# Peptides against a protein of PDB entry 3NZW, part 204

Target 1, 212 residues: chain A of PDB entry 3NZW
Amino acid sequence: TTTLAFRFQGGIIVAVDSRATAGNWVASQTVKKVIEINPFLLGTMAGGAADCQFWETWLGSQCRLHELREKERISVAAASKILSNLVYQYKGAGLSMGTMICGYTRKEGPTIYYVDSDGTRLKGDIFCVGSGQTFAYGVLDSNYKWDLSVEDALYLGKRSILAAAHRDAYSGGSVNLYHVTEDGWIYHGNHDVGELFWKVKEEEGSFNNVIG
Target 2, 222 residues: chain B of PDB entry 3NZW
Amino acid sequence: QFNPYGDNGGTILGIAGEDFAVLAGDTRNITDYSINSRYEPKVFDCGDNIVMSANGFAADGDALVKRFKNSVKWYHFDHNDKKLSINSAARNIQHLLYGKRFFPYYVHTIIAGLDEDGKGAVYSFDPVGSYEREQCRAGGAAASLIMPFLDNQVNFKNQYEPGTNGKVKKPLKYLSVEEVIKLVRDSFTSATERHIQVGDGLEILIVTKDGVRKEFYELKRD

## One batch from the design tools (peptide; made by RFdiffusion4, then SolubleMPNN)

Design b2_p24_6_s1 (from b2_p24_6, 8 letters changed)
Fold by OpenDDE base, seed 4:
Structure b2_p24_6_s1 (fold): chain B 212 residues (1-212), chain C 222 residues (1-222), chain A 24 residues (1-24)
Amino acid sequence: as target 1 above (212 residues)
Amino acid sequence: as target 2 above (222 residues)
Amino acid sequence: SAIEEAIEEMKARHAWSFGYTPLP
C-alpha cells in the first residue's frame, strides 16, 4: 500500500493505490483505500484492511453524530482525535492502522492528521503512509513546492503513487486521486497503473529501467 | 501442536451480471486427505434474495451463516418485515466477522444478490471482516486457480481489441446468465482436475428479481 | 500460545492487508 496526502496553496492532494494482499497473493486490485467521511473529510487506509475499514466507518458515524449534536461539521482535529483515542484504547491488542484524516474547515483551513495504531497523532503538511511510503517520498519530496498549481499538484500525487507502485510489490492496481478544497473534496478519478506507467514513461522519458 | 482451525477445503465462486448474480460452490467436504462428504452444500439461500457462502473451516462457516440468518429474522422483526438490502447485509456480516476480531472465523465469505437498482451484486469478505463489492470473486482452496481465469473472462484482463496493437482494451460488458453458468462450470471442472479439495458436485444459486434458482451439476469424484 | 500463533498465521495468509510501515 501507498497512501499520501500533502498541503499546498490550492488545498490538499490525497492519492492512494488500490492493491490488497494476503501474503504473497494479490487479493484485490480495486480496493478503495479512501473513505469519504463527509463532503469535506477523507480518511485513508493502510495496515489491516478490516481494522481500517471497520474503525474508519465507525469514525464516520461519530462524525455524523457530532454534526447532529453540535449543528456544525466536525473539525479535522476533533475527528482525528476521536480515532486516536479509540486506537489508544486498543494499544497492544494488535490493531494495525496507518491513517490520514484530511479535511477542510473554515476554522482550520486545509488540515492533515496522521493517526496510527501505535497511538501517534501528528499534524503535518506532507505524509506518505504504507509499505511504499519511502518510494513515494522520493518523488514527492523532490518535486514538492507550496506554490504548485492544482494541476501540477494532482500530477505529483499521482506520479508519486506510480513510483511506489513500480517499486513496492504491495502497491499497485490503480491510483485514486482527490483534491480537497474549501468547498469539499473532488474525486479526480481512478487511474490504472498499467496504463499510467506507459503514458508517463513516454511523456517524461522516465522509468528507463524498463525497456518498452 | 493444537490448532483451533480446521480446513474443510472446497471452493466457492460469485459472479455478478447485469440483472442477476450467481454464487456457486462445490459440495466436497474434506479433512486433510479424507473426504468427509461428497454432498455437503455450502451455498445457502438466506432469504430476502440473498445467497451466502462462508468457505474454509466448515464449523466456522456454518456458525457464521446461522448467525446471519438469525440477523435477517431480527431485522424483519425490528423493521416491520422490511427487505434487507444487500449492502446492509454486507455491513451486518462485517460486524459479525469483526466481532471476533481477536479469534476470527476462518472463512472466506461471499454473498450475492441484487442491489437497490436491481443490478447484480457480489460482496466478498476476508476472515477479519473487510469487504468489497466486486463483479466476481473466487474463494477457498482453488481460488488461486480460478481467480486469474475470472480476471480474464469476466473482467477481460489482458484482452485487447484486434488490430489495435494492444492499445485498446476490450470493453467491459455484462455476461448473460448462460455465459456465466458456463464459466462457472468450466472453472470448477478445471479446478477439480488440479485440486484434490474440489470435486464431487457443483451447486449454483442464481439470484434474479424472480427469486433464487438452484442448479446442480456432477463433478469428478476422484 | 499455540492458539495465538495459529490466529496470527491464519491472518498472515488470509486476512487482507494494506502494506504498512509506521512512521519513524
Scores: peptide ipSAE 0.572, ipTM 0.912, DockQ to the pose 0.886
Fold by OpenDDE base, seed 1:
Structure b2_p24_6_s1 (fold): chain B 212 residues (1-212), chain C 222 residues (1-222), chain A 24 residues (1-24)
Amino acid sequence: as target 1 above (212 residues)
Amino acid sequence: as target 2 above (222 residues)
Amino acid sequence: SAIEEAIEEMKARHAWSFGYTPLP
């Protein structure tokens, strides 16, 4: 798995692959690793598929309850804290989760929190999470700047996942791409890694380790 | 050392069509190298036009299916006999599985039915409780043999339009019920030839708007 | 325990995973 999120002048880019594995078996190439909690809040999934799906869905319910009770959307800080507190209660029990909570509120602006099953909760501008994170960082860090255009930022997110999918056996399938703005998240499609690879190779002259 | 999980073998297969869905399973039940039964059905009509199979350790599978059937009854009781939708059923099964997160059911679960728009639906679950809606899924002993075949024949992976030099993929389209049944039969026939835990009989449940239909076919008894 | 080991082995083989490496 490779998930990433980064802040830039135009908001937040979120990009994830879609492969699930069971041992050496590719269980699926089409899994959704982003949960749409509300129109302004996303969660990403790495680790145990069931752990992530179950608890991030639960988180969604908690966020909705907050909205109903408080008559305002939950903050990204509060949403991430709810999840962090939950996993901390299960510390040592064997949960496996590497998550990013990404969203926008008027109070916070565009915000990203990293939350994992070890109890770590971090606020930041750039995170790559998963077995392919180092490969994604290689591309993302090399090309990142705050002043990226929306188009360039979307491409960079997509391109970083592609690099990880190429090198990490646990990453692949397709790239799901999101742009989060003050008006909410926008889904920017599902991009098959196979098709994307050859397109990018041709256009950039990259991936020279592959002949074709 | 002691292992709480048995393995009763077998294979299951789900395929969603446009306005139907199919869930199939062999009827062989085995422990190690001994055939316990040549006819032990493992695909069940659970009501509300939902069919279910939980393949792996039969004791766990039976327990899970029974719990789900009970869940359907309670749903009717609580919601004035409202039909349980396939997506709600999937969520319910996730909770049943994940409720045993620290001692999971040793099963690969597949359900099939129609979604709220009348389209064929197949949901697949891992032992812990993750799930995904797909067009097709194989589970059990011969899943590794069948799933690549389904990728090719249902999802048309690695198929291209003739004369395009591999540049144009074969377009996705729904298969007819007859095509799906043939594909299922071919899959299990092939699997039976190569895997000792698959054989004896094939039971296919077909879900349409008119209800659940069952078909049975003999497999090799080797 | 033997049971715990069996559970972990089963999960390793059959549970779906989104490959994960924790941050340092």
Scores: peptide ipSAE 0.580, ipTM 0.918, DockQ to the pose 0.890
Fold by OpenDDE base, seed 5:
Structure b2_p24_6_s1 (fold): chain B 212 residues (1-212), chain C 222 residues (1-222), chain A 24 residues (1-24)
Amino acid sequence: as target 1 above (212 residues)
Amino acid sequence: as target 2 above (222 residues)
Amino acid sequence: SAIEEAIEEMKARHAWSFGYTPLP
């Protein structure tokens, strides 16, 4: 798995692959590793598929309850704290989760929190999470700047996941791409890695170690 | 040392059509190299036009299916006999599986039915409780033999339009019920030839708007 | 325990995983 999120002048880019594995078996190439909690809030998934799906869905329910009770959207800080507190209660029990909570509130602006099953909760501008994270960082860090255009930022997110899918056997399938703005998240499609690879190779003149 | 999990073998297969869905399973039940039964059905009509199979350790599978059937009854009781939707059923099954997160059921679960728009639906689950809606899924002993075949024949993976030099993929289209049944039969006959834990009989449940139909076919009994 | 080991082996083989490496 490779997931990433980063803040830039135009908001937040979120990009994830779609491969699931069971041992050496490719279980699926089409898994959705982003949960759309509400129109302004996203969660990403790495680790145990069931752990992530179950608890991030639970988180979504908690966020909805907050909205109903408080008559306002939950903050990104509060949403991430709910999840962090939950996993902390299960610390040592064997949960496996690496998640990013990404969203926008008027109070906070564009915000990213990293939350994992070890109890770590971090606010930051750039995170890559998963077995392919180092490959994604290699591309992302080399090309990141705050002043990226929306178009360039979307491409960079997509391109970083592609790099990870190319090198990490546990990443692949497709890239799901999101842009989070003050008006909410926008889904920017599902991009098959096979097709994307050849397109990028042709357009960039990159991946020259591969014949084609 | 003691192992709490048994493995009763077998294989199951789900395929969604446009306005139908199919869930099939062999009827062989085995432990190690000993055939316990040549006819032990593992695909069940659970009501509300939902069919279910949980393949792996049979004791766990039976327990899970029983719990789900009970959930359907409770749902009707609590919601004035409202039909349980396939997506709600999937969520319920996730909770049943994940409720045993620290001692999971050793099963690969597949359910099939129609979604709220009348389209065929197949949901597959891992032992811990993750799930995904898919066009097709094989589970169990011969899943590794069948799934690549389904990738090619249902989702048309690695198929291209002739004369395009591999530039145009074969377009996706729904298969007819007859085509799906043929694929299922071919899958299981092939799997039976290569895997000792698959054979004896094939039971196919077909879900349409008119209800659940069952078909049975003999497999090799070696 | 034997049960715990069996559970872990089963999960390793059959549970779906989104490959994960924690942040350093």
Scores: peptide ipSAE 0.567, ipTM 0.905, DockQ to the pose 0.908
Fold by OpenDDE base, seed 3:
Structure b2_p24_6_s1 (fold): chain B 212 residues (1-212), chain C 222 residues (1-222), chain A 24 residues (1-24)
Amino acid sequence: as target 1 above (212 residues)
Amino acid sequence: as target 2 above (222 residues)
Amino acid sequence: SAIEEAIEEMKARHAWSFGYTPLP
């Protein structure tokens, strides 16, 4: 798995692969590793598929309850704290989760929190999470700047996941791409890694380690 | 060493069509190398036009299916006999599975039915409770043999238009119920030839807007 | 325990995983 999120002048880019594995078996190439909690809030998934799906869905319910009770959308800070508190209660029980809670509120602006099953909760501008995270960081860090255009930022997110999919056996399938703004998240499609690879190779003249 | 899990073999297969879905399973039940039964159905009509199978350790599978059937009854009781949708059923099954997160059911679960738009739907679950809606899924002993075949024949993976030098992919299209049944039969026939835990009989449940239909076919008994 | 080992083995083979490495 490779998931990433980063803040830039145009908001937040979120990009994830779609491969699930069971041992050496490719269980699926089409898994959704982003949960759309509400129109302004996303959660990403790495680790145990069931752990992530179950608890991030639960988180969604908690966020909705907050909205109903407080008559206001939950903050990204509060949403991430709810999840962090939950996993802390299960610390040592064997949950496996590496998550990013990404969203936009008027109070906070564009915000990213990293939350993992060890109880770590971090606010930041750039995170890559998963077995392919180091490969994604290699591309992302080399090309990141705050002043990226939306188009360039979207491409960078997609390209970083592609790099990870190429090198990490546990990443692949497709890239799901999101752009988060003050108006909410925008889904920017599902991009098959195979097709994307050849397109990028041709256009960039990259991936020269592959002949064909 | 002690193993709390048994493995009763078998294989299941779900395929979603445009306005139908099928869930099929062989009827062999085996422990180690001993056939316990040549006809032990493992695909069930659970009501509300939902069919379900949980393949792996049969005791766990039966328990899960029973719990789900009870859940359907309670749902009707609590919601004035409202039909349980396939997506709600999937969520319910996730909770049933994940409720045993620290001692999971040893099963690969597949359900099939129609979504709220009348389109065929197949949901598959891992033992812990993750799930995904897919066009097709094989589970059980011969899943590793069948799933690549389904990728090729249902999703047309690695198929290209003739005369395009491999540049144009074969377009996706829905299969007819007859085509799906043929694929299912071919899949299980082939699996039976190569896997000792698959055989004896094939039961196919077909879900349409008109209800659930069952078909049965003989498989090799060796 | 033997049960715990069996559970972990089962999960390793059959539970779906999104490959994960924690942040340092």
Scores: peptide ipSAE 0.580, ipTM 0.914, DockQ to the pose 0.866

Design b2_p24_6_s2 (from b2_p24_6, 8 letters changed)
Fold by OpenDDE base, seed 1:
Structure b2_p24_6_s2 (fold): chain B 212 residues (1-212), chain C 222 residues (1-222), chain A 24 residues (1-24)
Amino acid sequence: as target 1 above (212 residues)
Amino acid sequence: as target 2 above (222 residues)
Amino acid sequence: SAIEEAIKAYLEKHAWSFGYTPLP
């Protein structure tokens, strides 16, 4: 798995692959690793599929309850804290989760929190999470700047996942791409890794280790 | 030392069509190398046009199916006999599985039915409750043999339009019920030849808007 | 325990995973 999120002048880019594995078996190439909690809040999934799906769905319910009770959207800080507190209660039990909670509120602006099953909760501008994270960082860090255009930022997110999918056996399938703005998240499609690979190779002259 | 789990073998297969869905399973039940039964059905009609199978340790599978059937009854009780949708059923099964996250059911679960738009639907679950809606899924002993075949024949992986030098993929299209049944039969026949835990009989449940239909076919018994 | 180990082994083989490396 490779998931990433980064803040830039235009908001937040979120990009994830879609491969699931069971041992050496490719269980699926089409899994959705982003949960749409509300129109302004996303969660990403790495680790145990069931752990992530179950608890991030639960988180969604908690966020909705907050909205109903408080008559305002939950903050990204509060949403991430709810999840962090939950996993802390299960510390040592064997949960496996590497998550990013990404969203926009008027109070916070574009915000990203990393939350994992070890109890770590971090606020930051750039995160790559998963077995392919180092490969994604290689591309993302090399090309990141705050002043990226929306178009360039979307491409960079997509391109970083592609790099990871190429090198990480646990990453692949397709790239799901999101742009989070002050008006909410926008889904920017599902991009098959196979098709994307050859397109990028041709256009950039990259991936020279593979002969076309 | 006591082991609460066993492996009863078998294989299951789900395929979603345009306006139907199929869930199939062999009827062989085995422990180690001994056949316990040559006819032990493992695909069940659970009501509300939902069929279910949980393949692996048979005791766990049976328990899970029973719990789900009870959930369907309770749903009707709580919601004035409202039909349980396939997506809600999937969520319910996730909770059943994840409720035993630390002492899991040793099963691969597949359900099939129609979504709220009348389209065929197949949902697959891991032992602890992760799930995904797919066009097809094989589970159990021969899943590794069958799934690549399904990738090729249902999802048309690695198939290209003739005369395009491999540049144009074969377009995706729904298979007819007859085509799906043939594909299922071929899959299980092939699996029986290569895997000792698959054989004896094949039971296929077909879900349409008119209800659940069952078909049975003999498989090799050796 | 032996049971816990067996469960872990089973899940490693059959549970779906989104490959994960935690941050330092």
Scores: peptide ipSAE 0.583, ipTM 0.917, DockQ to the pose 0.887
Fold by OpenDDE base, seed 4:
Structure b2_p24_6_s2 (fold): chain B 212 residues (1-212), chain C 222 residues (1-222), chain A 24 residues (1-24)
Amino acid sequence: as target 1 above (212 residues)
Amino acid sequence: as target 2 above (222 residues)
Amino acid sequence: SAIEEAIKAYLEKHAWSFGYTPLP
């Protein structure tokens, strides 16, 4: 798995692969590793599929309850804290979760929190999470700038996942791409890694370790 | 030294069509190298046009299916006999599985039915409750043999339009019920030839808007 | 325990995983 999120002048880019594995078996190439909690809030999934899917769905319910009670959207800070508190209660029990909570509120602006099952909760501008995270960082960090255009930022997110999919056996399938703005998240499609690879190789002259 | 789990073998297969879904399973029940039964159905009609199978340790599978059937009854009770949707069923099963997250059911669960738009739906679950809606899924002993075949025949993986030098993929299309049944039969026939935990009989449940139909076919008994 | 090890082995083989490495 490779998930990433980064803040830039145009909001937040979120990009994830879609491969699930069971040991050496590719269980699926089409898994959705982004949960759309509400129109302004996303969660990403790495680790145990069931742990992430179950608790991030639960988180969605908690966020909805907040909206009903408080008559306003939950903050990214509060949403991430709810999840963090939950996993802390299970610390040592064996949950496996590496998550990013990404969203936009008027008071916070574009915000990313990393939350994992070890109890870590971090606010930051750039995170890559998963077995392919180091490969993604290699591309993302090398090309990241705050002043990226939306187009360039989207491409960078997609390209970083592609790099990870190329080198990490546990990443692949497709890239699901999101852009989060003050008006909410926008889904920017599902991009098959196979097709994307050859396109990028041709256009950039990259991936020269592969002869095609 | 005590192991609460066993492995009863078998294989299950779900395929979603345009306006139907199929869930099939062999009827062999085995422990190690000993056949316990040559006819032990493992695919069940659970009501509300939902069929379910939980393949692996049979005791766990039976328990899970019974719990789900009870959940359907309770749902009717709580919601004035409202039909349980397939997506709601999937969520319910997730909770059943994840409720035993630290002492899991040793099963691969697949359900099939129609979604709210009348389209075929197949959901598959891991032992602890992660789930995904898919066009097809094989589970159990011969899943590794069957799933690549399904990728090729249902999802047309690695198939290209003739004359395009492999640049244009074969377009996705729905298969007819007859085509799906044929694929299921071929899959299980092939699996039986290569895997000792698959054989004896094949039971296929077909879900349409008109209800659940069952078909049975003999497999090799060797 | 033997049971815990058996469960772990089973889940490693059969539970779906999104490969994960915690942040340092």
Scores: peptide ipSAE 0.574, ipTM 0.915, DockQ to the pose 0.873
Fold by OpenDDE base, seed 3:
Structure b2_p24_6_s2 (fold): chain B 212 residues (1-212), chain C 222 residues (1-222), chain A 24 residues (1-24)
Amino acid sequence: as target 1 above (212 residues)
Amino acid sequence: as target 2 above (222 residues)
Amino acid sequence: SAIEEAIKAYLEKHAWSFGYTPLP
């Protein structure tokens, strides 16, 4: 798995692969690793599929309850704290979760929190999470700047996941791409890694380790 | 050492069509190398046009199916006999599975039915409740043999248009119920030849807007 | 325990995983 999120002048880019594995078996190439909690808030998934799906769905319910009770959308900070507190209660039980809570509120602006099953909660501008995270960081860090255009930022997110999919056996399938703005998240499609690879190789002249 | 789990073998297969869905399973129940039963159905009509199978340790599978059936009854009771949608059923099953996260049901679960738009739907679950809606899924003993075949025959993976030098993929299209049934039969026939835990009989449940239909076919009995 | 080991082995083989490495 490779998930990433980064802040830039145009908001937040979120990009994830879609491969699930069971041991050496490719269980699926089409898994959705982004949960759309509300129109302004996303969660990403790495680790145990069931742990992530179950608790991030639960988180969505908690966020909705907050909205109903407080008559206001939950903050990214509060949403991430709810999840962090939950996993802390299960610390040592064997949950496996590496998550990013990404969203936009008027109070906070574009915000990213990293939350994992070890109880770590971090606010930051750039995160890559998953077995392919180091490969994604290699591309992302080399090309990141705050002043990226939306188009360039979207491409960078997609390209970083592609790099990870190429090198990490546990990443692949397709790239799901999101852009988060003040008006909410925008889904920017599902991009098959195989098709994307050949397109990028041709256009960039990259991936020279592959002949064909 | 004590192991509370067993493996009763068998294989299940779900395929979603345009306006139908199919869930099939063999009827062999086995422990180690001993056949316990040559006809033990493991695909069930759970009501509300939802069919379900939980393949692996049969005791766990039966328990899970029973719990789900009870959940359907409670849902009707709580919601004035409202039909349980397939997506809500999937969520319910996730809760059932994840409720035993630290002492899991040793099963691969597949459900099939129609979504709220009348389109065929197949949901598959891992032992602890992760799930995905897919066009097809094989589970159980011969899943590793069948799933690649389904990728090729249902999703047309690695198929290209003739005369295009491999540049144009075969377009996706829905299969007819007859094509799906043939594919299921071929899959299980092939699996039976290569896997000792698959055989004896094949039960296919077909879900349409008109309800659930059952078909039965003989498999090799060795 | 033997049961715990059996469960771990089963989940490793059959539970779906999104490959994960924690942040340092």
Scores: peptide ipSAE 0.573, ipTM 0.907, DockQ to the pose 0.884
Fold by OpenDDE base, seed 5:
Structure b2_p24_6_s2 (fold): chain B 212 residues (1-212), chain C 222 residues (1-222), chain A 24 residues (1-24)
Amino acid sequence: as target 1 above (212 residues)
Amino acid sequence: as target 2 above (222 residues)
Amino acid sequence: SAIEEAIKAYLEKHAWSFGYTPLP
């Protein structure tokens, strides 16, 4: 798995692969690793598929309850704290989760929190999470700047996941791409890694170690 | 030392069509190298046009299916006999599985039915409750033998339009019920040839808007 | 325990995983 999120002048880019494995078996190439909690809030998934799906869905319910009770959308900080507190209660039990909570509120602006099953909760501008994270960082860090255009930022997110899919056997399938703005998240499609690879290779003249 | 789990082998297969879905399973029940039964059905009509199978340790599978059937009854009681949707059923099954996250059911679960738009639907689950809606899924002993075949024949993976030098993929299209049944039969016939835990009989449940139909076919008994 | 080890082995083989490496 490779997931990433980063803040830039135009908001937040979120990009994830879609491969699931069971041992050496490719269980699926089409898994959705982003949960759309509400129109302004996203969660990403790495680790145990069931742990992530179950508890991030639960988180969605908690966020909705907050909205109903408080008559206001939950903050990204509060949403991430709910999840962090939950995993803390299960610390040592064997949960496996690496998640990013990404969203926008008027109070916070565009915000990213990293939350994992070890109890870590971090606010930051750039995170890559998963077995392919180092490969994604290699591309992302080399090309990141705050002043990226929306177009360039979307491409960078997509391209970083592609790099990870190329080198990490546990990443692949497709790239799901999101842009989070003040008006909410926008889904920017599902991009098959195979097709994307050849397109990028041709357009960039990259991946020359692969014979086309 | 006590091991609470066993492995009863077998294989299950789900395929979603345009306005139907199928869930199939062999009827062999085995422990190690001993056949316990040549006809032990493992695919069940659970009501509300939902069929379910949980393949692996049979005791766990039966328990899970029973719990789900009870859930359907309770749903009707609580919601004025409202039909349980396939997506809600999937969520319910996730909770059943994840409720035993630290002492899991030793099963691979597949359900099939129609979604709220009348389209065929197949949901597959891992032992602890992760799930995905898919066009097809094989589970159990021969899943590794069958799944690549389904990738090729249902999803047309690695197939291209003739004369395009591999540049144009074969377009996706729905298969007819007859085509799907043929694929299922071929899959299990092939699996029986290569895997000792698959054989004896094949039971196929077909879900349409008109209800659930069952078909049975003989497999090798070796 | 033997049961815990058996469960661990089974999940490693059969539970779906989104490959995960924690942050350093």
Scores: peptide ipSAE 0.570, ipTM 0.902, DockQ to the pose 0.891

